Peptides against a protein of PDB entry 7BDX. Designs and how they scored, part 17

Target 1, 212 residues: chain A of PDB entry 7BDX
Amino acid sequence: EMGAAACTLLWGVSSSEEVVKAILGGDKALKFFSITGQTMESFVKSLDGDVQELDSDESQFVFALAGIVTNVAAIACGREFLVNSSRVLLDTILQLLGDLKPGQCTKLKVLMLMSLYNVSINLKGLKYISESPGFIPLLWWLLSDPDAEVCLHVLRLVQSVVLEPEVFSKSASEFRSSLPLQRILAMSKSRNPRLQTAAQELLEDLRTLEHN

## One batch from the design tools (peptide; aimed at target 1 E149 R191 R194 E201)

Design b1_p11_4_s2 (made by RFdiffusion4, then SolubleMPNN; from b1_p11_4, 4 letters changed)
Fold by OpenDDE base, seed 5:
Structure b1_p11_4_s2 (fold): chain B 212 residues (1-212), chain C 212 residues (1-212), chain A 11 residues (1-11)
Amino acid sequence: as target 1 above (212 residues)
Amino acid sequence: as target 1 above (212 residues)
Amino acid sequence: RSPFDPSPLLP
């Protein structure tokens, strides 16, 4: 209870750039993000046995942690910190996204995908994430999710790769050979307008890259 | 571990007035301070049986909570919030200060006394605290503490009462009859310069009130 | 590119 309440308040105030700077300027930031990764990993590992109530204090605590990471990654100095000093946390987020089955922990997946997208705004962050082992298969695994918000955030992360020539060139062969085109085409016809738009934009960018 | 880390970061950032406003502007502030009181009470009650390691994660968590309350009370809107909407927390702090023996949980006592002093900067806060049942006996109980920092913060809280005529007039009879004058005189001769100064200033103010 | 604000996911 109290841990979740404190963490939720810390999440709320972390929407401020000055609060992100204060979090990162302290000697405790490294330890905090290290324990954050371990806590999220412990939570995801516990899901294989116990149906953790999605509305539990533990779930809310982990969501608040993922929200803090996302808000830190929303700030330029926060992205730089995560990519320079908290790579293990990024590796943990990528691993947890792979470990979670379709439909499992949708809210946590969305928050983790938002954090990765925010990190990908920095070219160094985008390089780090996209060069991670199994990154392209992971994107397609996540794109199989029945949840429209999960799929939307996956498409936005794919867009971050496609729109950066230096990054896309390294993965272009694997990307072209494994692209779930029929799934993306189905999303471009979705009744969800945000998902529909994101899938259409990605298909337009992919067509432009095939003609060049 | 993670709860203590998050709470410690929240404490650190709560030194900002804008962060205090953000904490208080949320719908979760009331619940947070309610749980804070319960958590501190649970911790103090657990001390009667188990020698909680003063350096434990639980101790650090409770210290961070007390630090947050202190930082909120350092801001005018924070004092107003505590006195208007979190009176039970103030009552809990007063009770816990009474339950703790001399030399017990010195760091927590100091933080709780700092929070009460900060609340006492507001006349409504000073009235609320000083009108609490057993307040004067509690001050003398706390002034029996062997720790110089505890005694210093008690003397500062006593000063807040003595310097406010409207508040002091209500307790003046009890105050004069129960004042541990020999203890305060001993503190005015302390080798600790901060304790010495605070005791001298209080003795000067008391002499001025006896001649009026 | 604008970062995501997770605040809409706050309960």
Scores: peptide ipSAE 0.070, ipTM 0.835, DockQ to the pose 0.099
OpenDDE base, seeds 1, 2, 3, 4: peptide ipSAE 0.053, 0.065, 0.048, 0.069; ipTM 0.837, 0.834, 0.832, 0.834

Design b1_p11_4_s3 (made by RFdiffusion4, then SolubleMPNN; from b1_p11_4 with H1R D6F)
Fold by OpenDDE base, seed 5:
Structure b1_p11_4_s3 (fold): chain B 212 residues (1-212), chain C 212 residues (1-212), chain A 11 residues (1-11)
Amino acid sequence: as target 1 above (212 residues)
Amino acid sequence: as target 1 above (212 residues)
Amino acid sequence: RTPVDFSPLLP
């Protein structure tokens, strides 16, 4: 209980840039993010394959950790820190996103995808994530999720790749050959306006890239 | 481990007034400080009578909690919050300071005494603490500690009482009758300059009050 | 591209 409460407060205050700078300026940041990855991994490994998110202190704790990573990645110096000094955490997030089944741990997936999207704002972060083994298959695996919010954040991450010529050129062949076009087309007709818009924009960007 | 790391980071960032405001402005502050008191109490109750501070994650966690309370109490709005909404935590700190033996949990005692001193800066806080059952005996119990830093913070808290006529007048008779004068005189001759100064100043203030 | 921050929602 107390750990979850402390971590939840730390998550809340990490919405401030000055707090993120204070976290990262301390001697404890490296250890904190190292243990964060291990804790998230241990939590996901403790889940039975068909179990969803538990309403527990442990789940709340892990959500708060993922929220802290997201808020750190929302800040320029936080992105720099994660990409330079906490690569193992990024690798862990990518691994966990692959290990989770469709519909499993939806809230945690959303938070992890938000963190990866924020990291992808830096070209160095986008390069690091996109060069990760199995990244393209992972995107399509995640896009098979029944949850609209998971799919929305996957589409945003895909758009980060598509909008960067240096990154897209390295994966363009694999991307085109494996793109779940019918799934994205279905999302462009969604009743969820956010998902609909994101899918339409991605389809427009992809069409523009094929005509160039 | 992860709980201690999160709590340690929260302690570090709580040195900022803006972070304290953010902690207190959230809906989680009440619960956090309620659980803080319970956690500190559970820790102290788990100690064997002759055991000092353990170099453990649990000890580090509790130190970080006490540090957060201290940093919150260092801010005006934090003092107001503690005195208005977290009185049980203040009562717990006073109780734990009484339950700990001389030389036991020295670092925790120091942190708890620092928090009480900070609360005592507000007249409402000073009134609340000083009106607590057994407050005067508790001060003298703590002043029997062999640790100079514990004794220093006790002397500072005693000085907060002595310097406030409204508060001192309520306890002046008990204070004068039970004052460990020989102990304070010994401290005024300490080789520790901070303890020496605090004891000398208190002796001067007490002499001034007896001549008025 | 704008970063996203996420604060805990009240239960």
Scores: peptide ipSAE 0.115, ipTM 0.831, DockQ to the pose 0.120
OpenDDE base, seeds 1, 2, 3, 4: peptide ipSAE 0.088, 0.086, 0.079, 0.107; ipTM 0.832, 0.830, 0.830, 0.830

Design b1_p11_4_s4 (made by RFdiffusion4, then SolubleMPNN; from b1_p11_4, 3 letters changed)
Fold by OpenDDE base, seed 1:
Structure b1_p11_4_s4 (fold): chain B 212 residues (1-212), chain C 212 residues (1-212), chain A 11 residues (1-11)
Amino acid sequence: as target 1 above (212 residues)
Amino acid sequence: as target 1 above (212 residues)
Amino acid sequence: RSPYDDSPLLP
């Protein structure tokens, strides 16, 4: 209980850029983010059949950790820190997104995807995550999720890759050969307006790349 | 481990007034401080013979909690919150200070005493803690500690009572009858300059009150 | 691109 409460407060205050700078300026940031990755991994490994109630203290704790990472990655210096000093955490997030089945731990997936999206704003971060083993298959795996918010954040991450020619060129062949076009087209007709818009925008961006 | 790391980061950032305001402005502040008291109490109750290594994760966690309370109490709105909404936590801190033997958990005692000192800056807080059952005996018990920092912070808290006529008048009889004058006089001759100064100042304040 | 700076505090 207390750990989750403390972590939740830390998550809340990490919405401030000044708090993110204070977290990163301390001698304990490296240790914190190292243990964060281990804790998230341990949680996902514990899920091996029991639908841990989303409202459990452990779930709230892990959500708060993912929220902190997201808020740190929202800041330029935070992205730089994660990409330079906490790559193992990024690798862990990518791994955990692959380990979770469609429909499993939706809220956690959304937070982790938001963190990766924030990291992807930095060209160094985008390069790092997009060059990770199995990144493209992972995106398509995540797009098979029944949850609209999961799919939305995956589409935004895909768009981040597509909009960066220096990154897209490296994976363009694999991307084109494996693109779940029918799935994205179905999302462009979604009743969820945010998902619909994101899918439409991505389809427009992809069309622009085919003409170049 | 992770709980202690998160709590330690929260402690660090709570040195900012803006962070304290953010903590208190949330819907989770009451729950956090309630669980804080319970966690601190559980820790002290677990000490029943084993010198838990001061460097344990549990010790670090409790130190961070006490540090957060101290930093919250450093701010006017934080003191007001504690005195209005978290009195049980103040009662718990007073109880824990009584439960710990001289020389036991020195660092925790110092942090808890610092928190009570900060609370004592508010007249409402000073009234509340000084009217708590056994407060004067507690001060003298704590002054028997061999640690100079414990004694220093006790003397500062005693000074906060003595300097407030509206508070001191209520306990003046008990205070005068039980005052460990020889102990305070010994502290005024301490090799520790901070302890020496605090004891000298308190003796001067007490002399001023005898002439009035 | 604007980051997600308001990661929703999950209740």
Scores: peptide ipSAE 0.160, ipTM 0.845, DockQ to the pose 0.104
OpenDDE base, seeds 2, 3, 4, 5: peptide ipSAE 0.151, 0.151, 0.159, 0.149; ipTM 0.842, 0.844, 0.844, 0.843; seed 3 fails the geometry check

Design b1_p11_5 (made by RFdiffusion4)
Pose (drawn by RFdiffusion4):
Structure b1_p11_5 (pose): chain A 212 residues (1-212), chain B 210 residues (1-210), chain P 11 residues (1-11)
Amino acid sequence: as target 1 above (212 residues)
Amino acid sequence: EMGAAACTLLWGVSSSEEVVKAILGGDKALKFFSITGQTMESFVKSLDGDVQELDSDESQFVFALAGIVTNVAAIACGREFLVNSSRVLLDTILQLLGDLKPGQCTKLKVLMLMSLYNVSINLKGLKYISESPGFIPLLWWLLSDPDAEVCLHVLRLVQSVVLEPEVFSKSASEFRSSLPLQRILAMSKSRNPRLQTAAQELLEDLRTLE
Amino acid sequence: LSFDPSPLPPV
């Protein structure tokens, strides 16, 4: 209970750039981010499906961990630190997104997809994520999730890699072969404006790159 | 005059999340949200045989109080703090909406309805508002108001209550059937565009979940 | 680019 309360407080204060700089400056953050991935992996493996039931100081603990990772990656030196020091944590995030079934732990997936987008803002972070093993199959599969907020963060991440045609050029062929053009087109007609324009903007960029 | 000027200044700066977080600790020593409800209750009681005066120092004081409550509930930890600590203030807001006759204190009713919408974004806040005494009769009473802006913010609150699970097993199925569908339909053909669109949106949501 | 980090509202 005490462990989760401290992680929740740290999630609250981690929204500040001054606090994020202080976390990386203290010589204990490396251990914190290594054991964070282990705790997130342990939490996901412990779930035999079901749902989560807002596990008392268990789910709030991992949510605080993913929330902290997201708030750290939201700051320039935070996403820089993560791609240099905590590449194993990025591997764990990409692995746990594929390991989590559609509709299972939706809040955890959005927090994790938000952090991957934030890390992709760093040039090396974009390279590391896009060159990870089944990255493209993972993207199209996360789009098969019924939750609209998960689909929105997948489209935002796809738009981020698509916005760097140099990195996008390495992952060619499968981007044209396997892309769920129909699902992205359906998302360009959603009544939700943020999801609709995200898919509309991604479709504009996808059609423009195939011709230019 | 001095009290209202300081409250208006606080309403201006309360649009910041940093300021809202700073306000939530101050409620301990000076019961800001406890005495806010008393001041709002005192103001409406003082309008015995009369309606609003406006441009007055007393009118802008309560507007600033309701505006501050709204700006606090607009921040996630603000609406979380209100539903945990300031449930009496939420009671007062819901009570004063029913106590205010139609056409009386229109600006105050709109600001109060905006704060309830914001608190309803919090899961416990939605339960607390929807399970409050006389809540459905209050929605009907507020929709009988001639002012379009008040009707708009009632429909926005009703839409917030209609969306999300609320157990869904006839707990929310009966809530939808008990609404003034005729008045919502009349407002769907309204000459006020903002009101017409809110009633139209709400009607789509009522039909979608039927 | 930057995006709004707030949760997606229901529709």

Design b1_p11_5_s1 (made by RFdiffusion4, then SolubleMPNN; from b1_p11_5 with L1M P10L)
Fold by OpenDDE base, seed 2:
Structure b1_p11_5_s1 (fold): chain B 212 residues (1-212), chain C 212 residues (1-212), chain A 11 residues (1-11)
Amino acid sequence: as target 1 above (212 residues)
Amino acid sequence: as target 1 above (212 residues)
Amino acid sequence: MSFDPSPLPLV
């Protein structure tokens, strides 16, 4: 109870850029983000047995941790911190996104994908994520999710890769050979307006890159 | 580990008045401060058996909680919140200060005394604390502590009572009959300059009140 | 519409 409550308050106040700077300016930041990765990993590994009620204190705790990481990644110094000093946490987030089944822990997936997207706004972050082993297969795995919000954030991350020539050129062959075009086309016909728009924009960007 | 780390970060960022306002402006504040009291009480009750290493994650967690309460009490709206909406927490802090032995949990006592002192800056807070059953005996119990920092904060709380005529008049008979004058006189000769000054000032204030 | 590469709003 209390740990989840404290972490949830820390998440709420981390919606301020100044609070994120205060977190990062302290000597405790490195330790906190290291333990964050381990805690999230332990939680996801525990899911194979018990139907952990999504409303559990443990779930709320892990959601708050993922929310804090997302808020840190939303600011320039936070992205720089994560990519320079907390790469193991980024590796853990990528791993956990791969370990979770379609439809499993949707809210957590959304927060983790939002954090990766925010990290991808930094070219160094985008390079680090995209050069991670199995990154492209992971994106396609995540696009198989039934949840529109998960798929939306995957499409945004795919767009961040496609729109960065320095990154896309390294993965272009694998990307073109494995692209789930039919799935993206299906999303461009979604009743969810945000998903529809993101899929249409990505299809336009991909068409532009085939003609160049 | 992780709960203590998150709570310690929340403590650190709560040194900002704007962060305290953000904590109090949320719908979670009431629940958080209710659980805080229960958590601190559970910790103090657990001390009777195991030499809980002061460096334990649990100790660090409780110190962070007490630090947050102190920071909330340091601002006007925080004092008003505590006295209007979290009186049970104030009752718990008074109880825990009574339950702890001299020399036991010195750092926690200091934080709790600092919170009570900060609450006492609000006349409504001072009235509430001073009208609590056993308040005067509690102050004298706490002045028996070997720690100079504990004794300093007790003397400050005594001064807050003495300097407020509306509060002091209600307790003046009990106060005069039980005053550990020899202990306060010994503190006025302390090698600790802060303790020495606080004891001298209190003795001057008391002498002024005997002549009026 | 052009993809907005801005960070997501704080949550």
Scores: peptide ipSAE 0.234, ipTM 0.844, DockQ to the pose 0.045
OpenDDE base, seeds 1, 3, 4, 5: peptide ipSAE 0.228, 0.222, 0.206, 0.213; ipTM 0.845, 0.844, 0.842, 0.843; seed 5 fails the geometry check

Design b1_p11_5_s2 (made by RFdiffusion4, then SolubleMPNN; from b1_p11_5 with L1M P9K)
Fold by OpenDDE base, seed 2:
Structure b1_p11_5_s2 (fold): chain B 212 residues (1-212), chain C 212 residues (1-212), chain A 11 residues (1-11)
Amino acid sequence: as target 1 above (212 residues)
Amino acid sequence: as target 1 above (212 residues)
Amino acid sequence: MSFDPSPLKPV
């Protein structure tokens, strides 16, 4: 209970840029983000046995941790910190997104995908995550999720890669050969308006790149 | 580890008035301060058996909780919140200060005494804590502590009562009959300059009240 | 490319 409550309050106040600067200006930031990765990894590894109730104190704690990472990544200095000093945490997030089954831990997947998207706002962050081994297969794996919000945040991350020529050129061959075009076309017909729009925009961006 | 790290970061950022306002403006504040009292009480009750290493994750967590309460009480709206909506936490702090032996949990005692002192800046807070059963005996019990910093913060709280006529008049008979004058006189000769000064000031304030 | 950073509030 108390750990989840404190971490949830820290998540709430981390929505402020000044609070993110205060967290990162302290000597405890490096240790905190290192332990964050380890804690999230331990939680995901524990899920193979017990239906951990999503409302458990541990689940709320891990959601708050992922929310803090997302809010830190929303700030320019936070993105620079994560990409320069906490790459192991980014590697852990990519790993955990691969380890989770379709429909498993939807809320956590969304938070982790939002953190990666926020990191991708920094070109150095986008380069780092896109050059990670298995990144393109991971995106397609995540796009197989039945959850519309998971799929939405995957499409946004795919769009971040596609719209950056310096990154897209390095992966263009693999991307074109493995693109789940039928899945994206199905999403462009979704009843979920946010998912529909994101899939339509990505299809337009891809068409523009084929003609250039 | 992780709970203590998150709570310690929340403690650090709670030094800002805007962060205190953000914590109190949320729907989670009441629950957080209720659980805080229960957590600190559970920790103090656990100390009778194991020499809980002061460096333990649990000790660091409880210190961070007490630090957050102190920082909330440093802000006017935080004092009003504690006195209006979290009186049980104030009662718990008073109880725990009574339950701890001389020399036991010095750092926690200091943080709790600092929180009570900060609450005493609000006249409603000072009235509430001074009208609590056993408050005057508690101050004298705490003044028996071998730690100079515990004694310093007790003297500051005594001074807050003495300097407020509307509060002091209600306790003046009990205060005069039980005042550990020899102990305060010994502190006015301390090699610790902060303790020496606080004891001298209190002795001057008391002399002024005897002549009026 | 319009980047829209996604700050979150606790649910």
Scores: peptide ipSAE 0.027, ipTM 0.819, DockQ to the pose 0.127
OpenDDE base, seeds 1, 3, 4, 5: peptide ipSAE 0.023, 0.021, 0.023, 0.020; ipTM 0.814, 0.812, 0.814, 0.813

Design b1_p11_5_s3 (made by RFdiffusion4, then SolubleMPNN; from b1_p11_5 with L1P P10L)
Fold by OpenDDE base, seed 2:
Structure b1_p11_5_s3 (fold): chain B 212 residues (1-212), chain C 212 residues (1-212), chain A 11 residues (1-11)
Amino acid sequence: as target 1 above (212 residues)
Amino acid sequence: as target 1 above (212 residues)
Amino acid sequence: PSFDPSPLPLV
């Protein structure tokens, strides 16, 4: 109970840029983000047995941790910190996104995808995550999710790759050969207007890149 | 590990007035401070058996909680919140200060005494704590501590009572009859200059009140 | 409309 409550308050106050700077300016930041990755990994590995009630203190704790990482990644210095000093946490987030089944831990997936998207705003971050082994297959796996918010944040991450020529050029062959075009076209017809718009924009961007 | 790390970061950032306001402006503040009291009480009750290593994750967690309460009490709105909405936490802090033996949990005692001192800056807070059952005996019990920092913060809390006529008048008879004058005189000769000064000032204040 | 590469709002 208390750990989840404290972490949830830390998540709430980390919506301030000044609080993110204060977290990163302390000597405890490196240890905190290292343990964060381990804690999230332990939680996801424990899901195979117990129907962990989504409202459990443990799940609330992990959601708060993922929320803190997302808020840190929303700030320029936070992205620099994560990419320079906490790469193992980024590797862990990518791993956990692969290990979770479609429809499993939707809220956690959304927060982790939001963190990766925020990291992708930094060119070093985008390079790092896109050069991770199995990154493209992972994106397509995540697009198989039935949840519209998961799919939306995956499409936004795909757009970040497509719109950066220096990154897209390295993976363009694999990307084109494996592109789940029918799935993206189905999303462009979604009743969810945010998902519909994101899928339409990505399809326009892809068409533009085929003509160049 | 992770709970203590998160709580320690929350403690660090709660040194900002804006962070204290953000904590109190949330819907989670009441629950957080309620559980804080229970957690601190559970920790102190567990000390009788295991030599809890002072560096344990649990002790670090409780120190961080006490630090957060101290930082909240340092702010005017935080004092008002604690006195209006979290009186049970103040009762718990008073209880725990009584239950701890001399020399036991010195760091925790210091933080709890600092929180009570900060609360005493609000006249409502000073009234509330001074009207608590056994408050005067508790102050003298705490002055028996071998630690100079514990004794210093007790003397400062005694000064807060003595310097407020509306509070002191209610307890003046009990205070005068039970005053550990020899102990305070011994502290006025301490090699610790902060303790020496605080004891000298209190002795001067007491002499002034005997002549009025 | 151009994709806005702005950070997601703080949550």
Scores: peptide ipSAE 0.112, ipTM 0.827, DockQ to the pose 0.064
OpenDDE base, seeds 1, 3, 4, 5: peptide ipSAE 0.097, 0.111, 0.086, 0.086; ipTM 0.814, 0.828, 0.814, 0.813

Design b1_p11_5_s4 (made by RFdiffusion4, then SolubleMPNN; from b1_p11_5, 3 letters changed)
Fold by OpenDDE base, seed 5:
Structure b1_p11_5_s4 (fold): chain B 212 residues (1-212), chain C 212 residues (1-212), chain A 11 residues (1-11)
Amino acid sequence: as target 1 above (212 residues)
Amino acid sequence: as target 1 above (212 residues)
Amino acid sequence: MSYDPSPLPLV
């Protein structure tokens, strides 16, 4: 209980850029983010089968941790910190996104995908994430999720890769051969306007790259 | 481990007045401070005998909680919140200060005394604390501590009572009959300049009140 | 719509 309450307050105050800078300017940031990855991993490993996201202290604790990571990744110095000093946390997020089944832990998946997207704004962050083993298969696995918010954040992350020539060139062959085009085309017809727009934009970007 | 790390970061960022306002402006503050008192009480009850303050995750967690309470009490809206909405936490701090032996949990005692002193800056806070059962005996119990920092914060809290006529008048008879004058006189000769000054000032204030 | 390379809002 108390740990979840403290972590939830830390999440709430980390919506301030100055609080993120204060977290990172201290001597405790490295320890915090190393244990964050371990705690998130322990939680996901404790999920037996198709257990719905319980509104438990443990779930709330892990949501607050993922929210803090997202807020840190939303600012330039936070992205630099994560990519330089907390790579194991990024590796953990990628691993956990692969370990979770479609429709499982939707809120946690969204927060983790938001953190990865925010990290991908830096070319160094995008290079690090996209060069991770199994990254392209992971994106397609996540795009099989029934949740529109999960799919939206996956499409945004795919777009970040496609729009960066230095990154896209390294995986272009794998990308073109494995692209779930029918799934993206189905999303471009979604009743969710955000998902529809993201899928349409990605399809336009992909068409532009095939003619060059 | 993770709870202590999160709480320690929250303590660090709560040194900002704007972060304290953000903590209190949320819907989670009441729950956090209610569980804070319970957690501190559980920790003190787990201390068997003359156990030295262990540098444990549990100790660090409780120090961070006490530090957050101190930082909240350092600002006007925080004092108002504690005195209006978290009185049980103030009662818990007073109880725990009585339960701890002289020389036991020195760092925790100092943080708790600092929080009570900060609360005492508001007349409503000072009235609430000073009207607590056994408050005067508690101050003299704490003034028997061998630690100069504990004694310094006790003397500051005593001075806050003595300088407020509306409060001092209610306990003046008990105060005068039980005052550890020899102990305060010994502190006025301390080699610790802060303790020496606080004891001298209190003795001057007391002499001024005896002539009125 | 053009890709917005801006960070997602703080959550």
Scores: peptide ipSAE 0.145, ipTM 0.838, DockQ to the pose 0.046
OpenDDE base, seeds 1, 2, 3, 4: peptide ipSAE 0.141, 0.142, 0.128, 0.139; ipTM 0.837, 0.838, 0.836, 0.837

